# Ledger of designs, part 10: peptides against a protein of PDB entry 5JXT

Target 1, 319 residues: chain A of PDB entry 5JXT
Amino acid sequence: SLLPKKEINVYIGMSEMQVKWYQKILEKDIDAVNGAGGKRESKTRLLNIVMQLRKCCNHPYLFEGAEPGPPYTTDEHLIYNAGKMVVLDKLLKRIQKQGSRVLIFSQMSRLLDILEDYCVFRGYKYCRIDGSTAHEDRIAAIDEYNKPGSDKFIFLLTTRAGGLGINLTTADIVILYDSDWNPQADLQAMDRAHRIGQTKQVVVYRFVTDNAIEEKVLERAAQKLRLDQLVIQQGRAQVAAKAAANKDELLSMIQHGAEKVFQTKGAFGTMAEKGSQLDDDDIDAILQAGETRTKELNARYEKLGIDDLQKFTSESAYE

## One batch from the design tools (peptide; aimed at target 1 Y61 T74 D113 I114)

Design b1_p10_4 (made by RFdiffusion4)
Pose (drawn by RFdiffusion4):
Structure b1_p10_4 (pose): chain A 317 residues (1-241, 244-319), chain P 10 residues (1-10)
Amino acid sequence: SLLPKKEINVYIGMSEMQVKWYQKILEKDIDAVNGAGGKRESKTRLLNIVMQLRKCCNHPYLFEGAEPGPPYTTDEHLIYNAGKMVVLDKLLKRIQKQGSRVLIFSQMSRLLDILEDYCVFRGYKYCRIDGSTAHEDRIAAIDEYNKPGSDKFIFLLTTRAGGLGINLTTADIVILYDSDWNPQADLQAMDRAHRIGQTKQVVVYRFVTDNAIEEKVLERAAQKLRLDQLVIQQGRAQVAAAANKDELLSMIQHGAEKVFQTKGAFGTMAEKGSQLDDDDIDAILQAGETRTKELNARYEKLGIDDLQKFTSESAYE
Amino acid sequence: SIPNPSWRQK
């Protein structure tokens, strides 16, 4: 029995420093922010703003010249200058206290570099797979974290790095520092720990910058994830739109017994006998329209699970 | 405080 995973959006604010940088990004190209300029502009200008705001929502130190002036030290400012780091610090502290281990995913390798300095600062044992990591390296990194009684606690990965089918069930908590544009990428990262061999409840925390660009980014991915489900659930429809033996058999046998019983004429003919007054015609049209409504209202309301013929139906016996 | 952040050396 594999427990369904708990996915939680943790909505996070921004530090005073992030606001300064967030405003500068929006100011440096306010024209494109207000939707100015021609409609012919290429997508490049706006996408550059998206990248900067994404970096800003992650950590201000991703911008050069942002960390407090030289010389540079690795201290508490690494934590309190990014809202996500403040929430993560207490979250990681609580995770270790309850005997849990955690996989931390990110889109940007330069953010895992910042998380490396954090792990060393707090004394956390950790592993990293980067996507810019050799094959034999990440095999050892997987084994090190999966070793029984492992010294490690945090596993730092990029959402894409490892490839398909790698197993990290020795962890039961997943933290998505930032989200991906295609929902299957984040869903695959969660299934590093949420797969066969996982014994404990998998909990996934997704850091989202509330009232900023990442909240809006998330709604789109949630929509695209909903669209994918509808396509997959309806993937049986085109194969259904020939005729089975039973379908053909049912068409022929329908009402055949009543036909054999009949010596004279059938229904509409036996009761009225090839002569029809106005009242008889009106009853035929009223009964037909009623049957037509009930038939259409029954089938136009159905779903794929009702129309889909099982392959075992072809096993006529 | 730890001097010289490793992420800058990369």

Design b1_p10_4_s1 (made by RFdiffusion4, then SolubleMPNN; from b1_p10_4, 6 letters changed)
Fold by OpenDDE base, seed 3:
Structure b1_p10_4_s1 (fold): chain B 319 residues (1-319), chain A 10 residues (1-10)
Amino acid sequence: as target 1 above (319 residues)
Amino acid sequence: AIPNPAYLSR
């Protein structure tokens, strides 16, 4: 029988470089961040800020002029300059030692380019599929990954491209490097490994940058998922889950953790204490804390009715 | 370190 998937949110502190770039993004649009634009502020401007903050949470090298060079080199700086890469690097070593195989999903094809360079640098054999991958090349990549005795350890996918009905049950670990605004897209990605033909316990690690915009993206996704479930259960098909945040919701999301980011000198959390020197005990502590916070987040939204779930709450479950 | 001139596109 297929075992239920285990889902764990992995809350990760920003690196020092991420904090500096996150501050710069907020400072560049400080009037919009402070709500000084009022009714005149465009929803498009707020969406652009959200997208820049999400890029920062993924990797600072997604910005022009952020990457150190010339000369441009793939080295340890690719890892230690992003909190998610530090955790990923340790987690992948553990996943490999246990004889597991891993799917890594992102919303950003440019992050997959960074992950390809990382895979080459660490000597990890991988496959890749994104939105631009030709149909024939997708088939070839899937077949190469799924073949008996495949030496491909990692599959890199954009969440939406990987969601297209493919079978990847030869992997048992799923890493969501970032989250979709639509929780159904992430579920569809997980269901590439968690499907008929899976023989192992599927574990899903959802990376979430702590004290940043991504906590609010996760909360919005959890809220929407619960709303979608309740709408189906109650037969209220007309209650279209608001697919897009309003201006006030976007502003609240941008403001979340911003004060602490401005006050921070250096990195956040375990990244400040250990940086790239995370050991196995530090990873276990991060995973255990993440499992606790995941249960708390789910328990919060399970108690809410449809009318409550239609309202954005600015308050974090952890504030 | 591996030289990567493609980083100019990031």
Scores: peptide ipSAE 0.071, ipTM 0.785, DockQ to the pose 0.386
OpenDDE base, seeds 1, 2, 4, 5: peptide ipSAE 0.031, 0.026, 0.058, 0.032; ipTM 0.698, 0.675, 0.761, 0.704; seeds 2, 4 fail the geometry check

Design b1_p10_4_s2 (made by RFdiffusion4, then SolubleMPNN; from b1_p10_4, 4 letters changed)
Fold by OpenDDE base, seed 5:
Structure b1_p10_4_s2 (fold): chain B 319 residues (1-319), chain A 10 residues (1-10)
Amino acid sequence: as target 1 above (319 residues)
Amino acid sequence: AIPNPRWLQR
């Protein structure tokens, strides 16, 4: 029988470099961030700010001029300059020691490029698929990963490309490095490992930058997922959910944690205390705190009815 | 340190 998947949100502090770049993104568009643009502020501008903040939460090297060089080299700086990479680096060592195999999903192909450099730097054997991967190369990568005795430890995937019907039940760990706006895309990604043919307990780690835009992306995704579940359960197919956030929601998301980011000198949370020197106990504490916060998050939305969820989701889309 | 392939492909 297939065991139920375990899902844990892993809340991760920003590195000092991420805080600096996050501040710079907010400062560049400070009038929009403060809502001073009023009716003149375009939804497109707010969406761009959200996308830059999400890039920052993923890795500061997604920005031009952020990566140290020339010469451009992969080294420990690739890890310590991004909170998610610090946690990933420790977590992958544990996963490997456990004899597990891992799928890593991201929305950003350019983040997968950074993760490839990381894999090479750490000596992790990997496969990659994104939206640009040719069909033949996609089949070859899947077959190479799934083959008996495969030495490929990691599969790097864009969430949408990885969601397309493939079987990856030879992995038992799923890392969502970031989240899709559509929680169904993340579920489809998880279901590549969590399906018929899986013999292990599937564990899903969802990375979430703490005190940043990604907490609000997660909350919105959780609201939408609960709404979708209730609509299906109640047979109310007519709740055309509107996928896109409105301007006020986007602004609220951008403002979330902004004050604390401006007040912060250096890194956040465990990244400030330990930085790249996270030990096994620190990782256990992060995972335990994440499990607690995940239960609390789910419990908040489980109590909400359709009408309550619709009030919070101004745009409730089934696209 | 190793050469960064992301910059070699540009």
Scores: peptide ipSAE 0.264, ipTM 0.856, DockQ to the pose 0.435
OpenDDE base, seeds 1, 2, 3, 4: peptide ipSAE 0.206, 0.237, 0.260, 0.252; ipTM 0.826, 0.846, 0.856, 0.842

Design b1_p10_4_s3 (made by RFdiffusion4, then SolubleMPNN; from b1_p10_4, 6 letters changed)
Fold by OpenDDE base, seed 4:
Structure b1_p10_4_s3 (fold): chain B 319 residues (1-319), chain A 10 residues (1-10)
Amino acid sequence: as target 1 above (319 residues)
Amino acid sequence: AIPNPAYLKR
């Protein structure tokens, strides 16, 4: 029988470089961040801020002029300048040592480009599929990954491209490097490994930048998923969860952690204490804390009815 | 370090 998947949110502090870029993004649009634009502030401007903050949470090198150089090099700076890369680098070593194989999903093809350079730098053999990958090349990549005795350790996928009904049950670990606004896209991605034919316990690690917009993206996704489940169970088809955040919700999401980010000199959390020097005990502590916070997050939404989940804004999650 | 050409920025 297929074992239930284990899902763990991995809460990761920003690197010093991420904090600096996060501050710079907020400062550039400070009037919009403070709500000073009022009714005149465009939803498009807020969505652009959200997109830049999400890029920052993924990797600062997604910004023009962020990568150190010239000369431009792939080296340890690719890792230590992003909290998610520091955790990923340690986690992948453990996963490989355990004889597991891993799917890494992102919303951003440009992040997959960074992850390819990382794989080459670490000597990890990988496959890649994104939205631009030709159908024949997708088949070839899947077959190469799934073949008996495949030496491919990592499969890099964009979440939506990986969602296309493919079977990747030869992997037992799933890393969601970022989250889709639609929680169903992430479920469809993890179900590529968590399907009939899987022989191992599937573990899903969802990376979440702590004290940043990604916590609010996660909360909103969890709320929506619970609402969708209850609507299906109760047959209330009319509760089309408004998929798109309103302006006030976007503003609240942008403001989340912003004050603490402005006050921070350096990195956050474990990234401030250890940086790239995370050991196995630090990873265990991060995973344990993540498992606790994941249970707490789920328990918060499990108690809510449809009407509560519709009214439940990101602000009421902190009261 | 692996050299990256400036035009092949990530």
Scores: peptide ipSAE 0.146, ipTM 0.848, DockQ to the pose 0.365
OpenDDE base, seeds 1, 2, 3, 5: peptide ipSAE 0.113, 0.107, 0.101, 0.106; ipTM 0.822, 0.812, 0.830, 0.817

Design b1_p10_4_s4 (made by RFdiffusion4, then SolubleMPNN; from b1_p10_4, 7 letters changed)
Fold by OpenDDE base, seed 2:
Structure b1_p10_4_s4 (fold): chain B 319 residues (1-319), chain A 10 residues (1-10)
Amino acid sequence: as target 1 above (319 residues)
Amino acid sequence: AIPEPAYLKR
């Protein structure tokens, strides 16, 4: 029988470089961040700010001129300049040691390019599929990954491309490096490993930058997923979940953690204390804290009715 | 083939 998947949110502090870039993004559009644009602020501008903040949470090298050089090198700086890379680097060593194989999903093909550089630098054998990958090359990559005795440890996928009906049950670990606005896209990605033919316990690690926009992306996705479930259960087919965030929701998401980011000198959380020198105990602590916060997040939305889940209330975080 | 380093494309 297929074992239920275990999903854990992994809450990760920003590196010093991420904090500096996050500050710069907010400062560049400070009037929009403070809500001074009011009703005249375009939804497009707010969406752009959200996308830049999400890029920062993934890796600062997604910005032009952020990567140190010349000379440009693939080295330890690729890891220590992004909190998610520091945790990924330690987690992949553990995953490999236990004889597991891993799918890594992102929304951003340009992040997969960074992850390719990382895989080459660490000597991890990998496959890649994104939105631009030709159909024949997708088949070849899947077959190469799934073949008996495959030496491919990692599969790098964009969430939308990896969601397209493929079987990857030869992997038992899923890392969501970032989250989709639509929780169904992430579920479809997980279901590439968690399906008929899987023989192992599937574990999903969802990376979430702590005290940043990504917490609100996650909360909104969890809210939407619960709403979709309740609508199905109650037969209220007419309750279209408002698929797109409004301006006020986007503004609230942008403002989340912004004050603390402006006050911060250096890195956040475990990244401030240990930086790239995370040990196995630090990883265990991060995973345990993540498991607790995941249960708390789920329990918060399980208590809400349809009418509550249709409201984006900032206040529901304090009740 | 090892892909070209992504820093050349950034």
Scores: peptide ipSAE 0.104, ipTM 0.727, DockQ to the pose 0.173
OpenDDE base, seeds 1, 3, 4, 5: peptide ipSAE 0.030, 0.036, 0.024, 0.037; ipTM 0.419, 0.455, 0.621, 0.560

Design b1_p10_5 (made by RFdiffusion4)
Pose (drawn by RFdiffusion4):
Structure b1_p10_5 (pose): chain A 317 residues (1-241, 244-319), chain P 10 residues (1-10)
Amino acid sequence: SLLPKKEINVYIGMSEMQVKWYQKILEKDIDAVNGAGGKRESKTRLLNIVMQLRKCCNHPYLFEGAEPGPPYTTDEHLIYNAGKMVVLDKLLKRIQKQGSRVLIFSQMSRLLDILEDYCVFRGYKYCRIDGSTAHEDRIAAIDEYNKPGSDKFIFLLTTRAGGLGINLTTADIVILYDSDWNPQADLQAMDRAHRIGQTKQVVVYRFVTDNAIEEKVLERAAQKLRLDQLVIQQGRAQVAAAANKDELLSMIQHGAEKVFQTKGAFGTMAEKGSQLDDDDIDAILQAGETRTKELNARYEKLGIDDLQKFTSESAYE
Amino acid sequence: SIPGGFEEKL
């Protein structure tokens, strides 16, 4: 029995420093922010703003010249200058206290570099797979974290790094520091720990910058995830739109017994006998329209799970 | 505090 995973959006604010940088990004190209300029502009200008705001929502130190002036030290400012780091510090502290281990995923390798400095600062044992990591390296990294009684606690990965089917069930908590544009990428990262061999409840925390660009980014991915479900669930429809033996058999046998019973004429003919007054015609049209409504209202309301013929139906016996 | 911050390592 594999427990369904708990996925939680943790909505996070921004530090005073992030606001300064967030405003500068928006100011440096305010024209494009207000939707100025021609409609012919290429997508490049706006996408550059998206990248900067994404970096800013992650950590201000991703911008050169942002870390407090030289010389550079690794201290508490690494935590309190990014809203996500403040939430993560207490979250990681609580995770270790309850005997849990955690996989931390990110889109940007420069952010895992910042998280490396944090792990060393707090004394956390950790592993990293980067996507810029050799094959033999990440094999050892997987094994080191999966070793029984492992010294490690945190596993730093990029959402895409490892590839398909790698197993990290020795962890039961997943933290997505930032989200991906395609939802299947984040969902695959969660299934590094949420797969066969996982014994504990998998909990996934997704850091989202509330009232900023990442909240809006998230709604789109949630929509695209919903669209994918509808396509997959309806993937049986085109194969259904020939005729089975039973389908053909049912068409022939339908009402055949009543035909054999009949010596004279059938229904509409036996009761009225090839002569029809106005009242008889009106009853035929009223009964037909009623049947037509009930038939259409029954089938236009159905779903794929009702129309889909099982392959075992072809096993006529 | 640990010397050698993030920007120094770039």

Design b1_p10_5_s1 (made by RFdiffusion4, then SolubleMPNN; from b1_p10_5, 3 letters changed)
Fold by OpenDDE base, seed 4:
Structure b1_p10_5_s1 (fold): chain B 319 residues (1-319), chain A 10 residues (1-10)
Amino acid sequence: as target 1 above (319 residues)
Amino acid sequence: AIPGGFQERL
């Protein structure tokens, strides 16, 4: 029988470079961030800020002039300049020692380019599929990854490209490096490993930048998923239609953690204390804290009805 | 260090 998947949100502090770039993004549009634009501020401007903040949470090198150089090099700086990369680097070493194989999903093909450079730098054998990958090349990459005795440790995928009904049950670990605005896209990604033919316990690690926009992206995705489940259970198909964040929701999401980011000199949390020197005990502590916060988050939304979930803003989540 | 960085892909 297929074992239930284990899902853990992994809450990760920003690196010093991420904090610096996060501050710059907020400062560039400070009037919009403070709501001073009022009714004249466009939803498009707020959506752009959200996208830049999400890029920062993924990796600061997604911005021009963030990478140290010239000369440009692939080195340890690719890892220590992004909190998610520091955690990923330690987690992948553990996963490999366990004889597991891993799917890494992102919304951003440009982040997969960073992850390719990382895989080459660490000597990890990988496959890649994104939205631009030809159909024949997708089949070849899947077959190469799934072959008996495959030496491919990592599969890099965009979440939507992984959605195509492919079977990747030869992997038992799923890393969601970022989250889709549609929680169903992430579930469809998990279902590539968590399917008939899986023989291992599937574990899903969802990376979430702590004290940043990604916590609110996660909360909104969890709220939507619970609402979709209740709507299906109650047969009320009409309720699901307002999927897009309104202007005030986007503003609240942008403002989340912004004050603390402006007050921060250096990195956040475990990244401030240990930086790139995370050990196996630090990873265990991060995973344990993540498992606790994941249970708390799920328990919060499980108690809510359809009417509550429709009105439930991310602010009412902290009261 | 490997010569070449991500900036060359931007």
Scores: peptide ipSAE 0.452, ipTM 0.931, DockQ to the pose 0.592
OpenDDE base, seeds 1, 2, 3, 5: peptide ipSAE 0.392, 0.445, 0.425, 0.430; ipTM 0.917, 0.932, 0.926, 0.926

Design b1_p10_5_s2 (made by RFdiffusion4, then SolubleMPNN; from b1_p10_5, 3 letters changed)
Fold by OpenDDE base, seed 4:
Structure b1_p10_5_s2 (fold): chain B 319 residues (1-319), chain A 10 residues (1-10)
Amino acid sequence: as target 1 above (319 residues)
Amino acid sequence: AIPGGFEARL
C-alpha cells in the first residue's frame, strides 16, 4: 500500500544579504508599503512588490548587481547569501547519505538556473525540466531519471512543468523551494513522487522564509486548500472563485515582518546565530520546529468553517 | 571557485 506522505514546512531565516535586499525593496516603494498611496496605489504596484520580495526570499542573485564580483564565480557565496541554500545544502547531504532521491520544485526558472550552478559546484548529478523544455527532451530527462540504477540524484522542475501527469516515483523526497499561490499546483507536484509505484515513505519539505512575505503566502495557500476541501465535501461549487488577492490583502502581506526587517542589522534566526556553519543538530532543530509549526498551522485551519475561511484574513490568524 | 558565476545568466 502507498504510505501517507509526510509534509513539513521548513521555516528559514534570511541571510544578511537577503535582509539588505528586502529592506531595499521595501524602501524603494515605502509609500506603497505604508499604504500612503491610498486610492492611487495600483494593485499592479503591490503585485510587483510581492514578486520582488518573493525573489529575495528565494535568492538575492535574482537581482542584477547582487552577485559579488567581478570576477564572477560560482563558490560558497552562492550558498551563504541565501538562507534556503544553506538549509538545502545540509539537507541534500543528509538525503544523499540515506540513499534517497529528490525532486526540487520552484515557481522560478531563474532559480533553477542558480540550482544548476549549485549542483555543478557540489558535483550533484541532476535532470531539469521547465516550461521551455521541448517534449522530446522532457521524455528523455524523465527516462534518464527513472531508469534502473540512475546516477541522477536531483530532478529540478518548475512546479507547473512537474504538474503535467509525469511519474517520478523513483524519488522519495520532494523539496518545494517556494510555494505556488494555488496549493493544488504544489499537491500535483508532490503527486509525481507520491503515486502508485512508490515503495518508500514520501517526505515533502516546503521551504518558507520566516518573518517575511512567504509566511503569508503559505497561510493564504493553507486557507485556500481548506476552503477547497470543505467546498468539495459540501458540494458548494460556487465558493471556490475568489482566487486573486485584493489590494488590502496584498498590502498586509507586504507589511508582514517589514518592521522587524527594518530593525535587523544582520541575518534572521538560526542564520544570525550560525550563518553557513549549520551542523546536523541545527538541521534537526529546524526540522523539529518546522514540524511543530506545521501541525499548529493545520490545526488553526481545521477548526474553521466555510464562512470563517471566506472572511478569514491572515490578520485574524494572529488575533 | 568555478569561473562565470550566475550573473552571466541574467
Scores: peptide ipSAE 0.368, ipTM 0.918, DockQ to the pose 0.572
OpenDDE base, seeds 1, 2, 3, 5: peptide ipSAE 0.351, 0.356, 0.345, 0.347; ipTM 0.913, 0.916, 0.914, 0.911

Design b1_p10_5_s3 (made by RFdiffusion4, then SolubleMPNN; from b1_p10_5 with S1A K9R)
Fold by OpenDDE base, seed 4:
Structure b1_p10_5_s3 (fold): chain B 319 residues (1-319), chain A 10 residues (1-10)
Amino acid sequence: as target 1 above (319 residues)
Amino acid sequence: AIPGGFEERL
């Protein structure tokens, strides 16, 4: 029988470089961030800020002039300049020692390009599929990854490209490096490993930048998922239609953690204390804290009805 | 260090 998947949100502090870039993004549009644009501020401007903040949470090198150089090099700086990369680097070493194989999903093909450089730098054998990958090349990559005795440890995928009904049950670990605005896209990604033919316990690690926009992206995705489940259960199909964040929701999401980011001199959380020197005990502590916060987040939304979930703004989550 | 960075692919 297929074992239930274990899902853990992994809450990760920003690196010092991420904090500096996050501050710069907020400062560039400070009037919009403070709501000073009022009714005249465009939803498009707020959506752009959200996208830049999400890029920062993924990796600061997604911005021009962020990478140290010239000369440009692939080295340890690719890892220590992004909190998610520091955690990923330690987690992948553990996963490999356990004899597991891993799917890594992102919304950003440019982040997969960083992850390719990382895989080459660490000597990890990988496959890649994104939105631009030809159909024949997708089949070849899947077959190469799934072959008996495959030496491919990692599969890099964009979440939507992984959604195509492919079978990747030869992996038992799923890393969601970032989250889709549609929680169903992430579930469809998990279902590539968590399917008939899986023989292992599937574990899903969802990376979430702590005290940043990604916590609000996660909360909104969890709210939407619970609403979709209740709507299906109650047969009320009409309720699901308002999927797009309004202007005030986007503003609240941008403002989340912004004050603390401006006050921060350096990195956040475990990244401030240990930086790139995370050990196996630090990873265990991060995973345990993540498992606790995941249970708390789920328990919060499980108690809410349809009417509550429709009105439930991310602010009413912290009361 | 490997010669070449991510910025060269931006």
Scores: peptide ipSAE 0.369, ipTM 0.915, DockQ to the pose 0.594
OpenDDE base, seeds 1, 2, 3, 5: peptide ipSAE 0.000, 0.000, 0.006, 0.005; ipTM 0.394, 0.394, 0.442, 0.446

Design b1_p10_6 (made by RFdiffusion4)
Pose (drawn by RFdiffusion4):
Structure b1_p10_6 (pose): chain A 317 residues (1-241, 244-319), chain P 10 residues (1-10)
Amino acid sequence: SLLPKKEINVYIGMSEMQVKWYQKILEKDIDAVNGAGGKRESKTRLLNIVMQLRKCCNHPYLFEGAEPGPPYTTDEHLIYNAGKMVVLDKLLKRIQKQGSRVLIFSQMSRLLDILEDYCVFRGYKYCRIDGSTAHEDRIAAIDEYNKPGSDKFIFLLTTRAGGLGINLTTADIVILYDSDWNPQADLQAMDRAHRIGQTKQVVVYRFVTDNAIEEKVLERAAQKLRLDQLVIQQGRAQVAAAANKDELLSMIQHGAEKVFQTKGAFGTMAEKGSQLDDDDIDAILQAGETRTKELNARYEKLGIDDLQKFTSESAYE
Amino acid sequence: SIPNPSHLKK
C-alpha cells in the first residue's frame, strides 16, 4: 500500500531587500511592464523580465552586487535576505527533529550553490545532483543518500537532473524551492521519493511567492496539469469513433423474438392497419419526440467510462 | 561567519 502524497503550497513573502530589487527590475523596463510599445515586439523582452523576477523570488544574491559589500561572509544574512530561506530554515529544522529527510529541488543551479553555503553554514550533511553532473558521480550520490544509516540529510537536485527512474525513497519530504513551467517535471521530482519502496507518507512542500509573479506562474501550470488529465482520460475516444461480433449480433437479434411471434403486422401497423387518421399520426409524433428527448438527454450526458467498450467484450462466449 | 562564499567562486 503506497500512501498518496501530501502536496502543500506554502505561500511566502519577500524580504525588504527583495522588494528593492523587485522594484528595480520592474522599473528598468517599466514600459513593457505597463504593456507599452508595439504588439510586434518579440517575446524576448518580457521573458527577460520573467527570468529576473523568478531569480528575485528565489534569492537576491543571484544578482551580482547584491550581497552585502566586500569582504563577503556566509552568515545569517544568507537566510534573512530571502523570504524562502527564512521559511526553509525553520522547516528543515523541524524536519530533522521528527527524523525525516528531505529532497530539495530547484530550477536554477546557482540557487543550489547558495543552498550549499547554507548547508555548510548550518552543518548539514548533504548530496547534490546538478544535471551538470557526470553519470558515475550521481550514481554514487544516489547510493550515498540511499545507504542504510546514511550520514546525509538533505539532497539538493535540479528538477531535471537525475533522469527517469532514479530512486530516493530513503527520503519522505520533498521541498520545491521554485516550480517548473510544465507540471510533469515537478510531478517527476516528487516521484523520486514517492514510488515503490517508500514506506512513510510523502509530503511535498512547494514554495510560492505570494502576491508576486510565482503565484501567477503556478495557476498556469495548474491549468496545464488539468488540461493534460482531460486529454489522457479521453485518450480512449478516438479508437472508439468497426463493429464487434456482439454489436452486429445485437443489431440483428434486437426484437427478433417479437418478430417471430407476430403473425400479422407489427406494432404501428397491427393496431391501426395501414390507415391513419389525424389523431393516430399525432400520437406517433408525440411519442417519438418524447422518446427522442429521453434518448438524447441520456447519451449527450455520458462520459468516456460509459462509452468505452472493454476488450473482454470481444470474448464472445 | 564563514569568509569567502563558495557560490561566488563558481

